# Designs tried in a protein design run: peptides against a protein of PDB entry 3NZW. Part 92

Target 1, 212 residues: chain A of PDB entry 3NZW
Amino acid sequence: TTTLAFRFQGGIIVAVDSRATAGNWVASQTVKKVIEINPFLLGTMAGGAADCQFWETWLGSQCRLHELREKERISVAAASKILSNLVYQYKGAGLSMGTMICGYTRKEGPTIYYVDSDGTRLKGDIFCVGSGQTFAYGVLDSNYKWDLSVEDALYLGKRSILAAAHRDAYSGGSVNLYHVTEDGWIYHGNHDVGELFWKVKEEEGSFNNVIG
Target 2, 222 residues: chain B of PDB entry 3NZW
Amino acid sequence: QFNPYGDNGGTILGIAGEDFAVLAGDTRNITDYSINSRYEPKVFDCGDNIVMSANGFAADGDALVKRFKNSVKWYHFDHNDKKLSINSAARNIQHLLYGKRFFPYYVHTIIAGLDEDGKGAVYSFDPVGSYEREQCRAGGAAASLIMPFLDNQVNFKNQYEPGTNGKVKKPLKYLSVEEVIKLVRDSFTSATERHIQVGDGLEILIVTKDGVRKEFYELKRD

## One batch from the design tools (peptide; aimed at target 1 T21, target 2 D126)

Design b2_p29_5_s1 (made by RFdiffusion4, then SolubleMPNN; from b2_p29_5, 11 letters changed)
Fold by OpenDDE base, seed 4:
Structure b2_p29_5_s1 (fold): chain B 212 residues (1-212), chain C 222 residues (1-222), chain A 29 residues (1-29)
Amino acid sequence: as target 1 above (212 residues)
Amino acid sequence: as target 2 above (222 residues)
Amino acid sequence: MEIPPSLAELFMATRDNLPKSFYSAVVGK
């Protein structure tokens, strides 16, 4: 798995691969590793698929309850704290979760929290999470700037996942790409890694270790 | 160390068509190298045009299916006999599975039916309740043998348009019921030849708007 | 939800001995 999220002048980019594995077996190439919690809030999944899917879906329900009770959208900070508190209650039980809670509220602006099953909760501008995270960081860190255009930021997110998919055997399938703005998240499509690879190789002259 | 789990072998296969879905399973039940039964159905009609199979440890599978059937009954009771949608069924099954997250059902679960638009739907679950809607899924002993074949024949993986130097993928299209049944039969026939835990009989449940139809085919009995 | 220690122990002990085909899908650890 490779998931990433980063803040920039235009909001948040979220990009994830879609491969799930069970040991050496590729269980799926089409897993949705982004959970759309609400129109303004996304959760990413790394680690145990069931743990992430179950609890982030549960989180969605909690966020909806908050909205109904408080008559306002839940903050990214509060949503991430709910999840963090939940996993903390299960500390030592064997949950496996590495998640990013990404969203936009008027009060907070674009916000990213990293939450994992070890009890870590971090606010930050850039996170890559998963077995391919180091490969993603290699591309992302090298090209990241706060002042990226939306187009360049989207491409950078996509390109970083592609790099990870190329080098990490546990990452692949496709890239799911999101842009989070003040008006909510926008889905920017599913990009097959195979097709994307050849396109990028041709356009950039990159991936020269592969003879096309 | 006490092992609460057994393995009864077998293989299951789900394929979604345009306006139908199929869920198939062999009828062999085995423990180690001993055949317990040559005809033990493992694919069930659960009502509301939902068919279900939980393959692996048969005791766990039966328990899970029973719980789901009960869930369907309760749903009808609580909602004035409203039909349970397949997406809601999937969510329910997730909760059933994840409810035993720390002592999981030793099963690979697949359900098949029609979505709210009348399109074929297949959902697959891992032992602890992670699930995904897919066009096809194989589970059980011979899943590793069958799934690549399905990728090629259902999803047209690694198939390309002629004359494009392998750069243009074959377009996706829905398969007919007859084509799907043929694929299922071929898959299980092939699996039976290479895996000792698959054989004896093949039961196929076909879900359409008209209900659930069952078909049975003989497989190799060794 | 409090997990009985006995069940947790059984799960952990059994997990290591389960066939790989029955492992929960992993999305990147």
Scores: peptide ipSAE 0.035, ipTM 0.801, DockQ to the pose 0.057
OpenDDE base, seeds 1, 2, 3, 5: peptide ipSAE 0.030, 0.015, 0.060, 0.022; ipTM 0.793, 0.782, 0.822, 0.774; seeds 1, 2, 3 fail the geometry check

Design b2_p29_5_s2 (made by RFdiffusion4, then SolubleMPNN; from b2_p29_5, 12 letters changed)
Fold by OpenDDE base, seed 5:
Structure b2_p29_5_s2 (fold): chain B 212 residues (1-212), chain C 222 residues (1-222), chain A 29 residues (1-29)
Amino acid sequence: as target 1 above (212 residues)
Amino acid sequence: as target 2 above (222 residues)
Amino acid sequence: MEIPPSLAELYMETYENLPKSFYGAVIGK
């Protein structure tokens, strides 16, 4: 798995691969590793698929309850804290989760929290999470700027996942790409890694270690 | 070493068409190398045009299916006999599975039906309740043999447009019910030849807007 | 949904001994 999120002048880019594995078996190439919690809030999934899928869906319900009770959208800070508190209650029970809660509220602006099953909760501008995270960081860190255009930021997110998919055996399938703005998240499509690879190779003259 | 789980073998296969879905399973039940039954159906009509199979440890599978059937009844009770949608069914099954997250049902679960737009739908679950809607999924003993075949024949993986040097993939298209049934039969026939835990009979449940139809075919009894 | 950690710990040992083919899907272990 490779997931990433980063803040820039235009909001948040979220990009994830879509491969799931069971040992050496590729269980799926089409897993949705982004959960759309609400129109303004996304959760990413790494670790145990069921743990992430179940509890981030549960988080969505908690966020909706907050909205109903408080008559306002939940903050990204509060949403991430709910999840963090939940996983902390299960500390030692064997949950496996590495998640990013990404969203936009008027008072917070674009916000990213990293939450994992070890009890860590971190606010930050850039996170890559998963077995391919180091490969993604390699590309992302090398090209990241706060002042990226939306187009360049989207491409950078996509390109970083592609790099990870190329080198990490546990990452692949496709890239799902999101842009989070003050008006909510926008889905920017599913990009097959195979097709994307050849396109990028041709356009950039990159991946010269591959003949074709 | 305490092991509360058994393995009763068998294989299941789901394929979604445009306006139909198929869920198939062999009827062999086995423990180790001993055949317990040559006809033990493992694909069930659960009502509301939803078919379900949970393959692996049969005791767990049966328990899960029964719990889901009960959930359907309760849903009707609570919602004035409203039909349970396939996506809601999937969510319910997730809760059933994840409710035993730390002592899981030892099964690979697949359900099939029609979504709210009348399109074929197949949902596959891991033992602890992660699920995904897919065009096709094989589960059980021969899944490793069948799934690559399905990837090729349903999802057209590794098929390319002629003259493109493998750079352009064959476009996806839906298969007809006849094509799907043939594919299922061929898959199970082949699996039976290569895997001792698959055989005896093949039961196919076809879900359309008109309801659930069942077909049965003989497999080798070796 | 709440599962007491003590009960969960007891059963997790059993789960960890399951065949790898029946593990839950892993998204970047």
Scores: peptide ipSAE 0.126, ipTM 0.809, DockQ to the pose 0.053
OpenDDE base, seeds 1, 2, 3, 4: peptide ipSAE 0.033, 0.029, 0.031, 0.035; ipTM 0.811, 0.809, 0.810, 0.817; seed 3 fails the geometry check

Design b2_p29_5_s3 (made by RFdiffusion4, then SolubleMPNN; from b2_p29_5, 11 letters changed)
Fold by OpenDDE base, seed 5:
Structure b2_p29_5_s3 (fold): chain B 212 residues (1-212), chain C 222 residues (1-222), chain A 29 residues (1-29)
Amino acid sequence: as target 1 above (212 residues)
Amino acid sequence: as target 2 above (222 residues)
Amino acid sequence: MEIPPSLAELFMATRENLPKSFYSGVVGK
């Protein structure tokens, strides 16, 4: 798995691969590793698929309950804290989760929290999470700047996942791409890694270690 | 080492069509190299036009299916006999599976039915309840043999339009019920030839707007 | 006297052999 999220002048970019594995077996190439919690809040999945899927869906329910009770959308900080508190209660039980909670509120603006099953909760501007995270960081860090255009930021997110998919055997399938703004998240499509690879190679003149 | 799980072999296969879905399974039940039964159905009509199979350790599979059937009954009781949708069924099954997260049901679960738009739907679950809606899924002993075949024949993986020098992929399209049935039969026939835990009989449940239809075919009995 | 294993122990013992359990890579930074 490779997931990433980063803040920039235009909001948040979230990009993830779609491969699930069981050992050497590719279980699926089409897994949705972004959970759309609400129109303004996304969760990403790395680690155990069931743990992330179950608890982030549960988180969605908690967020909705908050909205109904408090008559306002839950903050990204509060949402991530709910999840963090939950996984901490299960500390030592064997949950495997590396998740990012990404969203927008008027109070916070675009916000990213990293939450994992070890009890770590971190706010930050850039995170890559998964077995391919180092490959994604290699591309992302090298090209990141706050003043990226939306178009360039989207491409950078997509390109970073592609790099990870190329080098990490546990990452692949497709890139699912999101842009989070004040108006909520926008889905920017599913991009097959195979097609994307050759397109990028041709356009950039990159990936020269592979002969076409 | 204490191991409460068994493995009863078998294989299951789900394929979603445009306005139908199919869930198939062989009827062989085996322990190690000994055939326990040549006809032990593992695909079930659970009501509300939902068919279900949980393949792996049969005791766990039976328990899970029973719990789901009971869940359907309770749903009707609590919601004035409202039909349980396939997506809600999938969520319910996730909760059943994840409820035993730390002592999982040793099964690969597949359900099939129609979504709220009348489109064929197949949902696949891992042992602890992660699930995905897919066009096709094989589970069980011969899944590794069948799934690549399904990738090729259902999702048209690695197929290209003639004359394009491999640059244009074959477009995705739904298969007819006849094509799906043929594909299922061919899959299980082939699997039976190459895997000792698959054989004896093939039971296919077809879900349409008109309900669930069952078909049975003989497989090799060796 | 033999003590039966906990549910967690059973899970850990069988995890490697679970049929087609989905994993999405390494967690952490």
Scores: peptide ipSAE 0.031, ipTM 0.784, DockQ to the pose 0.099
OpenDDE base, seeds 1, 2, 3, 4: peptide ipSAE 0.027, 0.027, 0.028, 0.027; ipTM 0.792, 0.803, 0.791, 0.793; seed 2 fails the geometry check

Design b2_p29_5_s4 (made by RFdiffusion4, then SolubleMPNN; from b2_p29_5, 12 letters changed)
Fold by OpenDDE base, seed 5:
Structure b2_p29_5_s4 (fold): chain B 212 residues (1-212), chain C 222 residues (1-222), chain A 29 residues (1-29)
Amino acid sequence: as target 1 above (212 residues)
Amino acid sequence: as target 2 above (222 residues)
Amino acid sequence: MEIPPSLAELFMETRENLPKSFYGVVVGK
């Protein structure tokens, strides 16, 4: 798995691969590793698929309850804290979660929290999470700047996942791409890694270790 | 060492068409190398045009299916006999599975039906409740043999348009019910030849807007 | 909410003995 999220002048880019595995078995090439918690919040999935799906969906319900009670959208900080508190209650029980909670509120601006099953909760500007995270960081860090255009930021997210998919055996399938703004998230499509690889190789002259 | 799980073998297969879905399973029940039954159906009509199978440890599978059937009844009770949608069913099954997250049902679960737009739908679950809607899924003993075949024949993986030098993929299209049934039969016939835990009989449940139809075919009995 | 340690322990013990094909789906370790 490779998931990433980063803040920039235009909001947040979220990009993830779509491969799931069970040991050496590729269980799926089409897993949705972005959970659309609500129209304004995204959760990413790394670790145990069931743990992430179940609790991030549950988180959505908690966020809705907050909105009903408080008559306003929940903050990204509060949403991530709810999840963090939940996983802390299960500490030592064997949950496996590496998640990013991404959103954009007027009071917070574009916000990313990393939450994992070890009890870690971190706010930050850039996170890559999963077995392919180091490969993604290699590309992302090398090209990141705050002033990226939306187009360039989207491409950078996509390109970083592609790099991870190329080197990490546990990452692949396709890239799902999101742009998060103050008005909510926008889905920017599913990009097959195979097709994307050859396109990028040709256009950039990259991946020269592969003949073709 | 205490082992609460058994393995009763078998294989299940779901394929979604445009306006139908199929869920099939063999009827062999086995423990180790001993055949317990040559006809033990494992694909069930659960009502509301939803078919379900949970393959692996049969005791767990049966328990899960029974719980889901009860959930359907309760849903009707609470919602004035409203039909349970396939996506809601999937969510319910996730809760059933994840409710035993720390002592899981030892099964691969597949359900099939029609979505709210009348399109074929197949949902597959891991033992602890992660799920995905897919066009096809094989589960059980021969899943590793069948799934690559389905990738090729349903999703047209590694198929390319002639004359394009492998540059243009074969476009995705839905298969007819006849094509799907043939594919299912071929899959199980092949699996039976290569796996001792698959055989005896094949039961296919076909879901359409008109309801659930069952078909049965003989497999090898060796 | 408290999870009974016995259930968690049982899961860990049984998981080690389960066939790989029956492992929960993992999206990166």
Scores: peptide ipSAE 0.109, ipTM 0.794, DockQ to the pose 0.055
OpenDDE base, seeds 1, 2, 3, 4: peptide ipSAE 0.112, 0.015, 0.056, 0.135; ipTM 0.805, 0.792, 0.816, 0.814; seeds 1, 2, 3, 4 fail the geometry check

Design b2_p29_6 (made by RFdiffusion4)
Pose (drawn by RFdiffusion4):
Structure b2_p29_6 (pose): chain A 212 residues (1-212), chain B 222 residues (1-222), chain P 29 residues (1-29)
Amino acid sequence: as target 1 above (212 residues)
Amino acid sequence: as target 2 above (222 residues)
Amino acid sequence: TTIRVNPSTEREEAFNELQELRQEAFGVS
């Protein structure tokens, strides 16, 4: 698994791979590691497939309940805390999740929270989570500027997940892209590494190792 | 010490067609190197046009299927006999499985039917509720032998248009019920050849808008 | 600003236990 989300001039970019594993066994190449909590809230998934899916789906129900009660969209900070506090209650029970809650509110602007099963909760501009996180950091950190165009930022996030899908035996499948503005999240497609790799290699001249 | 889990072998397979779906499983039940039964059904019609199989530790698989069938019964009681759609059944199974997160049903579960558009549907589950909708899935002992074959023959993976210099992928035309039954039977004869826990019989449940049909085929008994 | 967080040993153990569980349930062990 490799997931990343970063803030920049144009909002937030979220990118994830789609590989699921059972050890060295590739369980699936077509899993959705991003959950659309609501039109302005996204959650990313890494770790235990069932823990992430179950608790993030539950988080969506909790956020919806807040809107009905308060007649107002839940903040990114509060939404990430609901998950953070829930996971904390289970500390020591073996839950396994590296998560990112990304969204936009007039009150907070573009906002990213890293939340994991250890109970750690961090607000930040850039996060990479999962077994492939360091591979994504390597590409993302060395090309990141606050002033990236929406187009360039979307590409960097995509390229970073691609770097991780190449080097991390436990990451791969396809890349799912998202862009977050004050008008909510915009899905930017599912890019199969099976074609995305060769295309990027030719057009970019990178991945100069692998023989084509 | 006491081990609450055992391994009863068996292999299951699910393929979704345009307007049908199939869920197949061998009828052999095993413990270690012995055969408990050569015919012990492992794929079930749970009503509302849903078939399911929970493969792994059979006691857990039975308890789960029994609990789900009762769930469909109560769904009718509580919602004015409304039909439980396959997507709803999948989410329901997720909660049943995750409900035992800290003492799991040790099973790999697959269900099949039609979605609300009448299209074929297959869902497969992790032991603790992780699930996804798919075109096909192999589960159980020979899953590692069969899933690669299905990626090739069902989803045409690694296959290209001849003479296109590997540039044009083989189109994803869709399989008929006849072509699917062939892939299923071949899959199980192959699995019976290479995996000692697979054999004796093959039972397929076919699901269409007209309901659930069953077909049975013998397998090698060695 | 990049914030890097490495998984703890507890997380790694819990993840490995889930991976073993899945291998056993799937029959790929």

Design b2_p29_6_s1 (made by RFdiffusion4, then SolubleMPNN; from b2_p29_6, 18 letters changed)
Fold by OpenDDE base, seed 2:
Structure b2_p29_6_s1 (fold): chain B 212 residues (1-212), chain C 222 residues (1-222), chain A 29 residues (1-29)
Amino acid sequence: as target 1 above (212 residues)
Amino acid sequence: as target 2 above (222 residues)
Amino acid sequence: MIIRIEPSEEMKAALAAEHALLERAFGVA
């Protein structure tokens, strides 16, 4: 798995691969590792698929309850805290989760929290999470700037996942790409890694370790 | 070492068509190297045009299917006989599986039906309730033999248009019911030849807007 | 067979360490 999220002048980019594995077996190439909690909040999935799907969907319900009670959208800080508190209650039970809660509120602006099953909760501008994270960071950190255009930021997210998919055996399938703004998240499509690889190789002259 | 789980073998396979879905399973039930039954159905009509199989430890599978069937009844009771949608069924099954997260059902679960638009749908679950809607899925003993075949024949993986030097993929298209049935039969025939836990009989449940149809085919009994 | 999209515990620790290093390097408190 490789998931990433980063803040920039245009909001948040979220990009994830779609490969699921069970040991050395590729279980799926089409897994949705972004959970759309609501039109303004995204959760990313790494670790146990069931743990992430179950609890992030539960989180969505809690966020909706907050909106109904408080008559306002839940903050990203509060949403991530709900999840963090929950997983902390299960500490030592064997949950496996590495999640990013990404959203945009008027009060907070674009916000990313990392939450894992160990009870860690971190606010930050850039996170890569998964077995391919180091490969993604290699591309992302080298090209990241706050002032990226939306187009360049989307490309950078996509390109970083592609790098991870190329080097990490546990990452691949496709890239699912999101842009989060004040008006909500926008899905920027599913990009097959195979097709994307050849396109990028041709356009950039990159991936020269592959002859073809 | 105490193992609370058995393994009854077998294989299941789901394929979604355009306006239909298929869920198939062999009828062999084994323990170790002994055949317990040559005809033990493992694919079930659960009502509301939903078919289900939970392959692995048969006791767990039967328990899960029974619980889901009960959930369907309760859904009708609570919602004035409203038909349970396939996506809602998937969510319900997730809760059933995850409710035993720390002592899981030792099964690979697949359901098949039609979505709200009348399109074929297949959902696959891990033992603890992660799920995905897919075009096809094999589960059980011979899944590793069948899935690559399905990737090639259903999803047209590694198929390219002639004369394009491998640059243009074969376009995706839906298969007919007849094509899917043939594919299922070929898959199980091949699996039976290579895996001792697969054989005896093949039951295929076909879901259409008109209901659930069942077909049966003999497999090798060796 | 549980489907794991797991980063190993080792990877989590590495992430935390990397993030801490990055925060220090980029002055993001």
Scores: peptide ipSAE 0.217, ipTM 0.803, DockQ to the pose 0.029
OpenDDE base, seeds 1, 3, 4, 5: peptide ipSAE 0.026, 0.216, 0.219, 0.124; ipTM 0.775, 0.802, 0.800, 0.796; seeds 1, 3, 4, 5 fail the geometry check

Design b2_p29_6_s2 (made by RFdiffusion4, then SolubleMPNN; from b2_p29_6, 17 letters changed)
Fold by OpenDDE base, seed 2:
Structure b2_p29_6_s2 (fold): chain B 212 residues (1-212), chain C 222 residues (1-222), chain A 29 residues (1-29)
Amino acid sequence: as target 1 above (212 residues)
Amino acid sequence: as target 2 above (222 residues)
Amino acid sequence: MFIRIEPSKEMLEALEAEQKLLLRAYGVD
C-alpha cells in the first residue's frame, strides 16, 4: 500500500494505490483506499482493510451525528481525535490501521491528521503512509513546494504513487486521486498504473531501468 | 496445539453481468483427503434476490449464512417488508464478520444480486469483513487458479486491440448469461482436474430481475 | 487482507523533522 496527502496553496492532494495483498498473493487491484466520510472530509486506509473500512465508516457516522447535534460540520481535528480515541481503546488488541484524515473547514483551513493503531495522532503538511511510503517520499519531497499549481500538485501526487507502485511489490493497480478544497473534495479519476507508467516514461523520459 | 478451524475445501465463483449476476460453487465437501459429501450445496438463495456463499470452514460458513438469513427477516420486520438492497446486505454482512474480529469466521464470503439500478453486482468479503464490489471473484481452494483466468476472460486483462502493438487495451464488454455460464463451467472443469478439493458437482445460481434460477452440472468425481 | 503499514515511530519523527526543515528551506514559515 501507498497512500499520500499533502497541503499546498490550492488545498490538499490525496493520492492512493489500489492493490490489496495477502502475503505474496495479490488479492485485488481495485481496492478503494479512500473513504469519503462527507463532502469535505476524506479518510485514507492502510493496514488491515477490515479495520480501516469498519472504523472509518463508523467515524463517518459519528461525524454525521456531530453535524446533526451541533448544526455545524465537525472539524478535522475533532474527527481525527474521535478516531484516535477509539483506536487507543483497542490498543494492544491487534488492530492494524494507518490512516490520514483530510479535510477543509473554514476555521482550520486545509488540514491533515495522521492516525494509527498505536495511538499516534499527528498534524502535518505532508504524509506518505504504507509499505511504499519511502518510494513516494523520494519523489514527493524532491518536487514539493507550497506554491504548486493545482495541476502540478495533482500530477505530483499521481507521480509519487506511480513511483511507489513501480518499486513496492505491495503497491499497484491504479491511482485514485483527490483534490480537497474549501468547497469540498473533487475526485480526479482512477489511473491504471500500467497505462500511466508507459505514458509517464514516454513523456518524461524516466524509468530508464525498463526497456520499452 | 488445538486448532478450532477446519478446512472443507471447495471453490466458489461470482460474476456480475449487465443485468444479471451469477454465483457458483462446487458441491464437494472434504476433510483432509477424505470426501465427506459429493453433494453439499454451499450457494444459497437468501431472499430479496440475494444469493450468498461462504466458503472455507463449512461450520462457520453455515453459521454466517444462517445469521444473514435471519438478518433479512428482521430487516423486513423493522422496515415494513422493504426489500434489502445488495449494498445494505453487504454492510450487514460486514458487521456480522467484524463482530467476530478476534475469533473470525474462517470463510471467504461472496454475495451476488442486482443493485438499485438493476445492474449485476458481486461483493466479496475477507474473513473479518473487508468487502469490495467487483465484476468477478473466485474464492476457496482453486481461487488462485481461477482468478487469473477470470481476469483475462471477464476483465480482458492482457488483451490488446489488434494492430496497436500492445498499446491499446481491448475494450470492456459485458458478457451474456450464456457466455458467463460457459466461463463458469470451464473454470470449474479445469479446477477439478488440478485440485483434489474441487469436484463432484457444480451449482450455479443466476440472479435476474425475474428472480433466482438454479442450474446444476456434473463434475469429475475422482 | 493486509495492507502493510510499518512506519516506525522513529521514522515518523524523522520525517516530521525533515518536513520542518524543508518548509523552512522553502521559506514557508
Scores: peptide ipSAE 0.121, ipTM 0.782, DockQ to the pose 0.043
OpenDDE base, seeds 1, 3, 4, 5: peptide ipSAE 0.026, 0.098, 0.045, 0.108; ipTM 0.753, 0.747, 0.752, 0.785; seeds 1, 3, 4 fail the geometry check

Design b2_p29_6_s3 (made by RFdiffusion4, then SolubleMPNN; from b2_p29_6, 18 letters changed)
Fold by OpenDDE base, seed 5:
Structure b2_p29_6_s3 (fold): chain B 212 residues (1-212), chain C 222 residues (1-222), chain A 29 residues (1-29)
Amino acid sequence: as target 1 above (212 residues)
Amino acid sequence: as target 2 above (222 residues)
Amino acid sequence: MFIKVEPSEAERAALAAEQELLKRAYGVD
């Protein structure tokens, strides 16, 4: 798995691969590793698919309950805290979760929290999470700047996942791409790695370790 | 070392069409190298035009299917006989599976039906309840033999338009019910030849807007 | 409310088996 999220002048970019594995077996190439919690809030999945899918869906329900009770959208801080508190209660039980909670509120602006099953909760501007995270960081960190255009930021997110898909055997399938703004998240498509790789190689003159 | 799980072998396969879905399974039940039964159905009509199979440890599979059937019954009771949608069924099954997250059902679960738009739907589950809607899925003993075949024949993986030098992929399209049944039969006949835990009989449940139809075919009895 | 879901010994054995299953479970690792 490779997931990433980063803040920039235009909001948040979220990009994830879509491969699921069971040992050496590629279980799926089409897993949705972004959970659309609500129109303004995204959760990413790394680790155990069931753990992430179940609890992030549960989180969505908790967020909705908050909105009903408080008559306002839940903050990203509060949403991530709910999840963090939950996984902390299960500490030692064997949950496997590496998640990012990404969203926008007027109070917070664009916000990213990292939450994992070890009880870690971190607010930050840039996170890559999963077995391919180091590969993604290599590309992302090398090209990141706050002043990226939306177009460049989207491409950078996509390109970083592609790099991870290329080097990490546990990452691949496709890139799902999101842009989060004050008006909510926007889905920017599913990009098959098989096609994307050759396109990027040709356009950039990159990936020269592979002969076309 | 105590192992609470058995493995009863078998294989299941789901394929969604445009306005139908199929869920198929062999009827062999085996323990180790001993055939327990040559006809033990493992694909079930659960009502509301939903078919289900949970393949792996048969005791767990039967328990899960029974629980789901009961869930359907309770759903009707609580919601004035409202039909359970396939997506709601999938969510319910997730909760059934994840409810035993720390002592999972040792099964690969597949359900098939029609979505709310009348389109064929197949949902597959891991043992702890992660699920995905897919066009096709093989599960069980011979899944590793069948799934690559389905990738090629249902999703047209690694197929290209002739004369394009591999630059244009074969376009995705729905298969007819006849084509799907043929693929299912070919899959199971081939699997039976290469896997000892698959054979004896093939039962196919076809879900359409008109309900569930069952077909049965003999497989090799070796 | 501490949801102490401590796996029973059977659940741990099942977890070991599940780890084998989780080797089959779609680790989005």
Scores: peptide ipSAE 0.167, ipTM 0.791, DockQ to the pose 0.098
OpenDDE base, seeds 1, 2, 3, 4: peptide ipSAE 0.092, 0.107, 0.124, 0.127; ipTM 0.743, 0.747, 0.747, 0.745; seeds 1, 2, 3 fail the geometry check

